# Designs tried in a protein design run: peptides against a protein of PDB entry 4Z63. Part 167

Target 1, 334 residues: chain A of PDB entry 4Z63
Amino acid sequence: LCLGMNDLTGNIPEDLFHLKRLNLLGIQENRLSGSLSREIRNLSSLVRLDVSWNLFSGEIPDVFDELPQLKFFLGQTNGFIGGIPKSLANSPSLNLLNLRNNSLSGRLMLNCTAMIALNSLDLGTNRFNGRLPENLPDCKRLKNVNLARNTFHGQVPESFKNFESLSYFSLSNSSLANISSALGILQHCKNLTTLVLTLNFHGEALPDDSSLHFEKLKVLVVANCRLTGSMPRWLSSSNELQLLDLSWNRLTGAIPSWIGDFKALFYLDLSNNSFTGEIPKSLTKLESLTSRNISVNEPSPDFPFFMKRNESARALQYNQIFGFPPTIELGHNN

## One batch from the design tools (peptide; made by RFdiffusion4, then SolubleMPNN)

Design b2_p19_7_s3 (from b2_p19_7, 7 letters changed)
Fold by OpenDDE base, seed 5:
Structure b2_p19_7_s3 (fold): chain B 334 residues (1-334), chain A 19 residues (1-19)
Amino acid sequence: as target 1 above (334 residues)
Amino acid sequence: SIDKYFRFDSSSYISSVEL
């Protein structure tokens, strides 16, 4: 049953929960309000539940133990409060959980040893507090993780050295500290292609440790951290780099010539720093900017990117990395 | 595309969160 993209109001009719053979319920992009009914437990054949983009409130019901086939739960952009229900945090069937842009709070706790199928987690823009959960690497299939815009004080856990499944990771605006430790840990994530760390590490030094290596890194965003230092030499070994945003920092020195050696680099933002010297001539030879054949079909994170062009403009949402226009921004340097 | 229900704060940098 798909009723998404309408102007439906009120609550879900209770009689809908009598549909025991229902595999898909999509009621997204409406104006549905009130609590999400516990009677969802009656939908024992449910594989996909999409209640996203509504006005739901209250706690998410703890009924996911009665939904043994549920693979997809989308609840982003609602007014949900409380924590992740215990049955949801222990779901062995769940592949994708999206609860971005809610009012969920407390410590983030997932039983990753039970969540054997979880591959995508989006909990961005909530009110989770405390530390990052150390057991996330126990979610052995977890590839996509957005935990941005929460209050995860402290450092990236040492256990994330073992996060081999991790490919797309965002921690933007999550009150994180110690960028040197974070990069030193995350370099061990062999499948990591996308790393977004914007609005963290305020005033720290960007490490220039030549021992750091991100072999598969395609997207690095570390904007608006007030970071000191220079362009990091370790980044020159990330030959697959496609997008680099280091804007709104306090980086100094020259822009190195090796920045033009990235064959796939189509988006570069170094604006609002303190770079000096000449613009490298190698930037004029970037193949991605001179040739139309960018391989558009590369895997992208499930979480969207947001770009604001102006302080007064609404952020544009980009669902794919290749949605960004080819860009070189070097403005507002010294 | 802008998600219809997001209040986007404005910033001139990339983030994975609604700014």
Scores: peptide ipSAE 0.120, ipTM 0.703, DockQ to the pose 0.259; fails the geometry check
Fold by OpenDDE base, seed 1:
Order: C-alpha cells, then structure tokens, then sequence
Structure b2_p19_7_s3 (fold): chain B 334 residues (1-334), chain A 19 residues (1-19)
C-alpha cells in the first residue's frame, strides 16, 4: 500500500493494521499526525514501513519483535521522542533504519550482535547524548552511518579501528573532540570512502602526520571546525579523492601542488581559510574537470549532503556525491 | 520544532546535517 506524496491528514485508520498480508506500507510525505500506533504489530508480513516526512509524535512503539520480516523502517522527518525501542534495537531482520530529523533522545544503544542485517543507519539530527556507541563495529554489515547533529561527547571510540564494514560515515556537528585521535582510528576502516566531520573539533590542529593513510577515501568533509595547521600531507596518498571540503577553518600555508594530482577530484572547497601563496597550476590540469567522464555509477552514502552557499540562501540537498557541480572554491583566503 | 529544512551554522560548506 503506497499512499505517499499526498496531503493526507490525521491518524492512520486502525483498520489498516488488519492487513496481515501487507508487505509494504508507504505513507511518507503527508501530514499524518499523532502517535504511531502499537497496532503496527499486527502487520506481521511487513517488509517495508515508510512513515517519513509526516507529523508523527510520541515514542516509537516497542513492537518490532512482532515484525520478523521488517527490513526497512523509514521514519525520518517526524516528531518522534524517546529512545530507539528495545525491539527495534534488537531487530535481526532490519537492513535499514532511518530516523533522521526527529527528537529522539537519551543514550544511543543498539544491540549490534542481534542486528545482523543492519547495513544502513541514519540517526542524524536527533537529541542523542552521551558517547558514541562503542559496539557499532559489532554490526558486521553496517556500511552507512549518519550520526550527525547529535549531542555526543568525547572522542571516536577506539573500537572503530575494527569497523571494517564502514564505508560512509557522518559525524557532522556532534560535539566531537580530538581530531588526531579520530583520524588515527578511522584510517583503519578499510572500506571507508566517505567521511564527514563538519562542525567538530573546535579550534584543534589538523594533524599533519605522514603515518595517516586513507586508501579508499573519496569524500572528505571537515568544514567549519576552526582547524589550525596546513594542508595535511597524508591526504596526498588518498588517490581516489573526489570531493574535499576544508572550508571555514584557520588553515595556513600554501595550497600544495599535489592537490591537482587527484585524477577524480571534481569538488574542492578550501574557502574561508588563511591560505597564502599562488594557486597551484596543477589545479588547471584536473582531469575530472576537463573531462565529464566521472563514472556516475559510483556508490554514494544513503544520507544526504547539504550545502549552504551563503547566509541568505536555502541549503541545497544532494542525495549523491555526483549531484555536486564540479567546483573549485578558493575564496576568502589571505 | 522539526524543521524540514535546517540552517547551517555557516555559509558555503558541506555537511550531512539537514538544512
């Protein structure tokens, strides 16, 4: 049953929950309100539940133990409060959980040893507090993780050295500290291609440690951290780099010539720093900007990116990396 | 309030934070 993208209002009729053979319920992009009924437990054949982009409120019902076939739960952009219910945090069937842009709170706890199928987790823009869950690497299929815009404290857990499944990771605006430790840990994530750390590490030094290496890194975003230091030499070894945003920092020194050696780099933002010297001539030779032959079929995070061009502009959403226009932004440097 | 569109704290940067 697909009723998405309408102007439906009120609650879900209770009789809808008598549809025991229903595999897909999509009611996204409506004006549905009230609590999500516990009677969703009656949808025992449910594989996909999409309630996203509504006005739902209250706690998410703890009935996911009665939904043994549920693979996809999309609840982004609602008013949900409380925590992740225990049955959801222990779901062995769940592949994708998207609860981005809600009012969920408390400590983030997932039973990763039980969540054997979880491959995508989007909990961005919530009110989770405390530390990052150290057991996330126990989610052995977890590839996509967005935890941005939560009130996490402290550092990236040491256990994330073992996060082999991790490919796409966003921690933007999550009050994280110690960028040196974070990068030192995350470099061990062999499959890490996308790393977004914007609005963390306030005023720290960007490490220039030649021992750091991100072999598969395609997307690095560390904007608006007020980071000090220079362009990090370790980044020059990330030969697959496609997108780099280090804007709105306090980085100094020259833009190094190796920045133009990235064959796939199509988006570069170094604006609003304190870089000096000449623009490297190698930037004029970026193959990705001269030939439009960037493979459109490259994997992208499940979480969207957002770009705000100016203070008065509405932020633009980009669902794929290649949605970004080819860009070199070097404005507002010294 | 749950804003469908969040504002970034600064202009001209990328984040996964909803605007």
Amino acid sequence: as target 1 above (334 residues)
Amino acid sequence: SIDKYFRFDSSSYISSVEL
Scores: peptide ipSAE 0.197, ipTM 0.724, DockQ to the pose 0.258; fails the geometry check
Fold by OpenDDE base, seed 3:
Structure b2_p19_7_s3 (fold): chain B 334 residues (1-334), chain A 19 residues (1-19)
Amino acid sequence: as target 1 above (334 residues)
Amino acid sequence: SIDKYFRFDSSSYISSVEL
């Protein structure tokens, strides 16, 4: 049953919960309000539940043990409060959990040993507190993780050295500290292609440790951290780099010539730093900016990106990094 | 809302709901 993208109001009719054979319930993008009914437990055949973009409030009901086939739960952009219910945090069937842009709070806890099918987790823009869950690497299929805009404190856990499944990781604006430790840990994530760390590490030095290596890194966004230092030499070994945003830092020195050696680099923002010297001539030779025919069939993270064309503009949402226009932004350096 | 300064973020979601 798909009733999304309407102007439906009120609550879900109780009779809907009698549909024992229902595999898909999509009621997204409405004005449905109140609590999400516990009677969703009656939908024992449910594979996909999409209640996103509504006015739901209260706690998410702890009934997911009665939904053994549930693979997709989308609840983004609601007013949900409390924590992740125990049955959801232990779901062996769940592939994707999206609860972005809610008011979920408390300590983030997932039973990753039970969540054997979890591959995508979006909990961005919530009120989770405390430390990053050290056991996330135990989610052996977890590829996409957005934990941005939460109140996590401290450092990236050492256990994330073992996060082999991790491909897309956003921790933007999560009060993280120690960028040197974070990068030193995350370099062990051999499948990591997208790393977003904007609005963390306030005033720290961007490490220039030549021992750091991100082999598969395609997207690096570390903007608005007030980072000191220079363009890191270790980044030059990330030959697959497509998008680099280090804007709104305090980076100094020259823009190195190796920045033009990235064959796939189509988006570069180094604006609002303290870079000096000449613009490398190699930037004018970027193949991605000169060739029209780069069909990049590359996987994108499940979390969207937002780009402002200017400071006053509304941010545009992009579901794929390749949706960004080819860009070189070097403004406001001195 | 999105911070007034940075141009690119993965987390700057617009809420259509008063939270």
Scores: peptide ipSAE 0.026, ipTM 0.673, DockQ to the pose 0.069
Fold by OpenDDE base, seed 2:
Structure b2_p19_7_s3 (fold): chain B 334 residues (1-334), chain A 19 residues (1-19)
Amino acid sequence: as target 1 above (334 residues)
Amino acid sequence: SIDKYFRFDSSSYISSVEL
């Protein structure tokens, strides 16, 4: 049953939950309000539940133990409060959980040893506090992780050295500290292609440790951290780099010539730093900006990107990295 | 600057990340 993209109001009729053979319930993009009914438990054949973009409030009901076929739960952009219910945090069937842009709070806890099918987790823009959950690497299929815009004080856990499934990771604006430790840990994530760390590590030094290596890194965003230091030499070994944003930091020194050696680099933002010297001539030879069609068919993270060009402008949403126009931004390096 | 996870949805629960 798909009733999305309407102007439906009020609560879900209770009789809807008597549809025991229902595999798909999509009621997204409406004005549905109140609590999400516990009677969802009666939808024992449910594979996909989409309640996103509504006015739901209260706690998410603890009924997911009665939904053994549920693979997709989309609840983004609601007013849900409380924590992740225990049955949801232990779901062995769940592949994708999206609860972005809610008011969920407390310590983030997932039973990753039970969540054997979880591959995508979006909990961005909530009120989770405490530390990052040390057991996230136990979610053996977890590839896409958005935890941005929560309050995860402290450092990236040492256990994330073992996060082999991790490919797309955002921790933007999460009150993280110790960028040297974070990069030192995350370099062990062999499948990591996208790393977004914007608005963390306030005023720290960007490490220039030649022992750091991110082999498969395609997207690195570490903007607006007030980071000191220079362009890190370790980044030159990330030969697959497609997008680099280090804007709005306090980086100094010259832009190195090796920045033009990235054959797939189509988006470079080094603006609003303190770089000096000449623009490397190698930047004029970037193949991605001249004649070569970059393959648009590369896997992208499930979470969108946002670009804010001006402080007064609305952020533009980009669903894929290739939605960004080919760009070299070197402005405001005074 | 790119902030991949800051959605500026029109929802009261989504705030813009000011850079």
Scores: peptide ipSAE 0.033, ipTM 0.666, DockQ to the pose 0.059; fails the geometry check

Design b2_p19_7_s4 (from b2_p19_7 with W6L H7R I14V I19L)
Fold by OpenDDE base, seed 5:
Structure b2_p19_7_s4 (fold): chain B 334 residues (1-334), chain A 19 residues (1-19)
Amino acid sequence: as target 1 above (334 residues)
Amino acid sequence: SIDKYLRLDEASWVSSVEL
């Protein structure tokens, strides 16, 4: 049953929960309000539940133990409060959980040893607090993780050295500290392609440790951290780099010539720093900017990117990395 | 503060944060 993208109001009719053979319920992009009914438990054949972009409120019902076939739960952009229900945090069937842009709170707790099928987790823009859960690497299939815009005080857990499944990771604006430790840990994530750390590590030094290496890194975003230091030499070994944003920091020194050696680099933002010297001539030879026909169909994270061109403008949402226009931004330097 | 940069009309950056 697909009723998304309408102007439906009120609650879900109780009679809908008698549809025991229903595999897909999509009611996204409406004006549905009130609590999400506990009677969802009656939909025992449910594989996909999409209630996103509504006006739902209250706690998410703890009924996911009665939904053994549920693979996809999308609840982003609602008014949900409380924590993740215990049955949801223990779901062995769930592949994707999206609860971005809600009012969920407390400590983030997931039973990763039970969540054997979880591939994608989006909990961005909530009110979770405390520390990052150390057991996330126990979610052995977890590839996509958005925890941005929460309050995870402290450092990236040491256990994340073992997060081999991790491919796409965003921790933007989460009150994180110690960028040197974070990068030193995350370099061990051998499948990591996308790393977004914007609005953390306030005033710290960007490490220039030549021992750091990110083999598969395609997207690095560490904007608006007031980071000191220079362009990190270790980044030159990330030959697959496609997008680099280090804007709104306090980086100094010259822009190195090796920045033009990245064959796939199509988006570069180094604006609002303290760089000096000349613009490297190698930037004028970037193949991705000179060739019109580079079809790089690379996997993108499930979480969106937002580009804010100016503060007065509304941020533009991009669901694909290649949705960004080819860009070189070097403005507002010395 | 970081908020000062977030209030500049010329602020441009990439994020996964809804703005």
Scores: peptide ipSAE 0.022, ipTM 0.657, DockQ to the pose 0.270; fails the geometry check
Fold by OpenDDE base, seed 4:
Structure b2_p19_7_s4 (fold): chain B 334 residues (1-334), chain A 19 residues (1-19)
Amino acid sequence: as target 1 above (334 residues)
Amino acid sequence: SIDKYLRLDEASWVSSVEL
């Protein structure tokens, strides 16, 4: 049953929960309000539940133990409060959980040992507090992780050295500290292709340790951290780099010539720093900017990207990173 | 500046789909 993209109001009719053979319930993009009924437990055949973009409130009902086939739960952009219900945090069937842009709070706790199928987690823009859950690497299939815009004070857990499944990771604006530790840990994530750390590490030094290596890194966004230092030499070994945003920092020195050696680099934002010297001639040789046919056969994360041209501009949403226009931004440097 | 998660979806028509 798909009723998305309407102006439906009120609550879900109780009789809907009598549909025991229902595999897909999509009621997204409406004005449905009130609590999400616990009677969703009666939908024992449910594989996909999409209640996103509504006015739901209250706690998410703790009934997911009665939904043994549930693979997809989408509840982003609601007014849900409380924590992740225990049955959801222990779901062995769940592949994707999206609860972005809610009012979920408390400590983030997932039983990753039980969540054997979880591959995508979006909990961005909530009110989770405390520390990052150390056991996230125990979610052995967890590839996509958005935890941005929460209050995960402290550092990236040391356990994330073992986060082998991690491919797309955002921790933007989560009050994180110690970028040197974070990068030192996350370099061990052998499958990490996308790393977004914007609005953390306020005023820290960007590490220039040549021992750092991100083999598969395609997207690095560490903007608006007021980071000091220079263009990090270790980044030159990330030969797959496609997008680099280090804007709105306090980076100094020259833009190195090796930045033009990235064959796939199509988006570069180094704006609003204190870079000096000449623009490397190698930037004019970027193949991605000169050739029309970039065959982009790369998996995208299950979360959108947002681009702002300036601080006052409206953010543009991109579902695919390849939707970004080829860009070189070097403005507002010294 | 790019951020994946800093903001709410500006385009309300986009539902999350497994990619």
Scores: peptide ipSAE 0.020, ipTM 0.662, DockQ to the pose 0.048; fails the geometry check
Fold by OpenDDE base, seed 3:
Structure b2_p19_7_s4 (fold): chain B 334 residues (1-334), chain A 19 residues (1-19)
Amino acid sequence: as target 1 above (334 residues)
Amino acid sequence: SIDKYLRLDEASWVSSVEL
């Protein structure tokens, strides 16, 4: 049943919860309000539940033990409060959980040993507090993780050295500290292709440790951190780099010539730093900017990217990295 | 600058694509 993208108001009719053979319930992009009914437990055949973009409030009901086939739960952009219900945090069937842009709070707890199918987790823009859950690497299929815009004070857990499944990771604006430790840990994530750490590590030094290596890194976004230091030499070994944003930091020194050696680099933002010297001539030779036929058929994270043209401008959503226009931004360096 | 998650409350986006 797909009723998304309407102007439906009020609550879900109770009779809808008698549809025991229903595999898909999509009621997204409406004006549905109130609590999400516990009677969703009656929909024992549900594979997909999309209640996103509504006015739901209250706690998410703890009934997911009654939904053994549920693979997709989308509840983004609601007013949900409380934590992740225990049955949801223990769901062995769940592949994707999206609860971005809610008011969920407390400590983030997931039973990753039970969540054997979880591959995508979007909990961005919530009120989770405490530390990052150390057991996330126990979610052995977890590839996409968005935890941005939460209050995860402290450092990236040491256990994330073992996060082999991790491919797309965003921790933007999560009150993280110690970028040196974070990068030192995350370099062990051998499948990591996308790393977004914007609005963390305020005023720290960007490490220039030559021992750091991100072999598969395609996207690095570490903007608005007020980071000091220079362009890190370790980044030059990330031969697959496609997008680099280090804007709005306090980086100094020259832009190194090796930045032009990235064959796939099509988006570069080094604006609002303190870089000096000349623009490397190698930047004018970037193959990705000179060749029209870059078929970037690369996997994108399940979470969207947002590009702001100006600080006051509305952010444009991009579902795919290659949707970004080829860009070199070096403005506002001094 | 790319901010993946700043001001998402003001952004219009479609529901996630099925995996």
Scores: peptide ipSAE 0.019, ipTM 0.643, DockQ to the pose 0.049; fails the geometry check
Fold by OpenDDE base, seed 2:
Structure b2_p19_7_s4 (fold): chain B 334 residues (1-334), chain A 19 residues (1-19)
Amino acid sequence: as target 1 above (334 residues)
Amino acid sequence: SIDKYLRLDEASWVSSVEL
């Protein structure tokens, strides 16, 4: 049953929960309000539940143990409060959980040893507090993780050295500290292609440790951190780099010539730093900027990127990395 | 600058991953 993208109001009719053979319930992008009924438990054949972009409130009901076929739960952009219910945090069938842009709070706890099918987790823009959950690497299929815009104090857990499934990771604006430790840990994530760390590590030094290596890194965004130091030499070994944003930091020194050696680099933002010297001639030879035919046929993360052209501008959404216009931004340096 | 879920959560997200 697909009733999305309408102007439906009120609560879900109780009789709808008598549809025991229903595999898909999509009621997204409406004006549905009140609590999400516990009677969802009666939809025992449900594979996909989309209640996103509504006015739902209260706690998410603890009924997911009665939904053994549920693979997709989309509840983004609602008013849900409380924590992730225990049955949801233990779901062995769930592949994708999206609860972005709610008011969920408390310590983030997932039973990753039970969540054997979880591959995508979006909990961005909530009120989770405490530390990052140390057991996330136990979610052996977890590829996409957005935890941005929460209040995770402290450092990236040491256990994340074992996060082999991790490919897309966003921790933007989450009050994280110790960038040296974070990079030192995350370099062990062999499948990591996208790393977004914007608005963390306030005023720290960007490490220039030649022992750091991110072999498969395609997207690195570490903007608005007020980071000190220079362009890190370790980044020169990330030969697959496509997008680099280090804007709005306090980086100094010259832009190194090796930045033009990235064959796939199509988006570079080093603006609003304190870089000096000449623009490397190698930047004018970037194949991705000169050739119209570079089809970046790479799987994009499930979650969109947002780009601000300036501090006052509205963020533009890009669902795919290749949707970014080819860009070299070196403005507002000394 | 670019980020994931910076200040404004104004656009719907539909997963393209069919599992």
Scores: peptide ipSAE 0.021, ipTM 0.664, DockQ to the pose 0.045; fails the geometry check

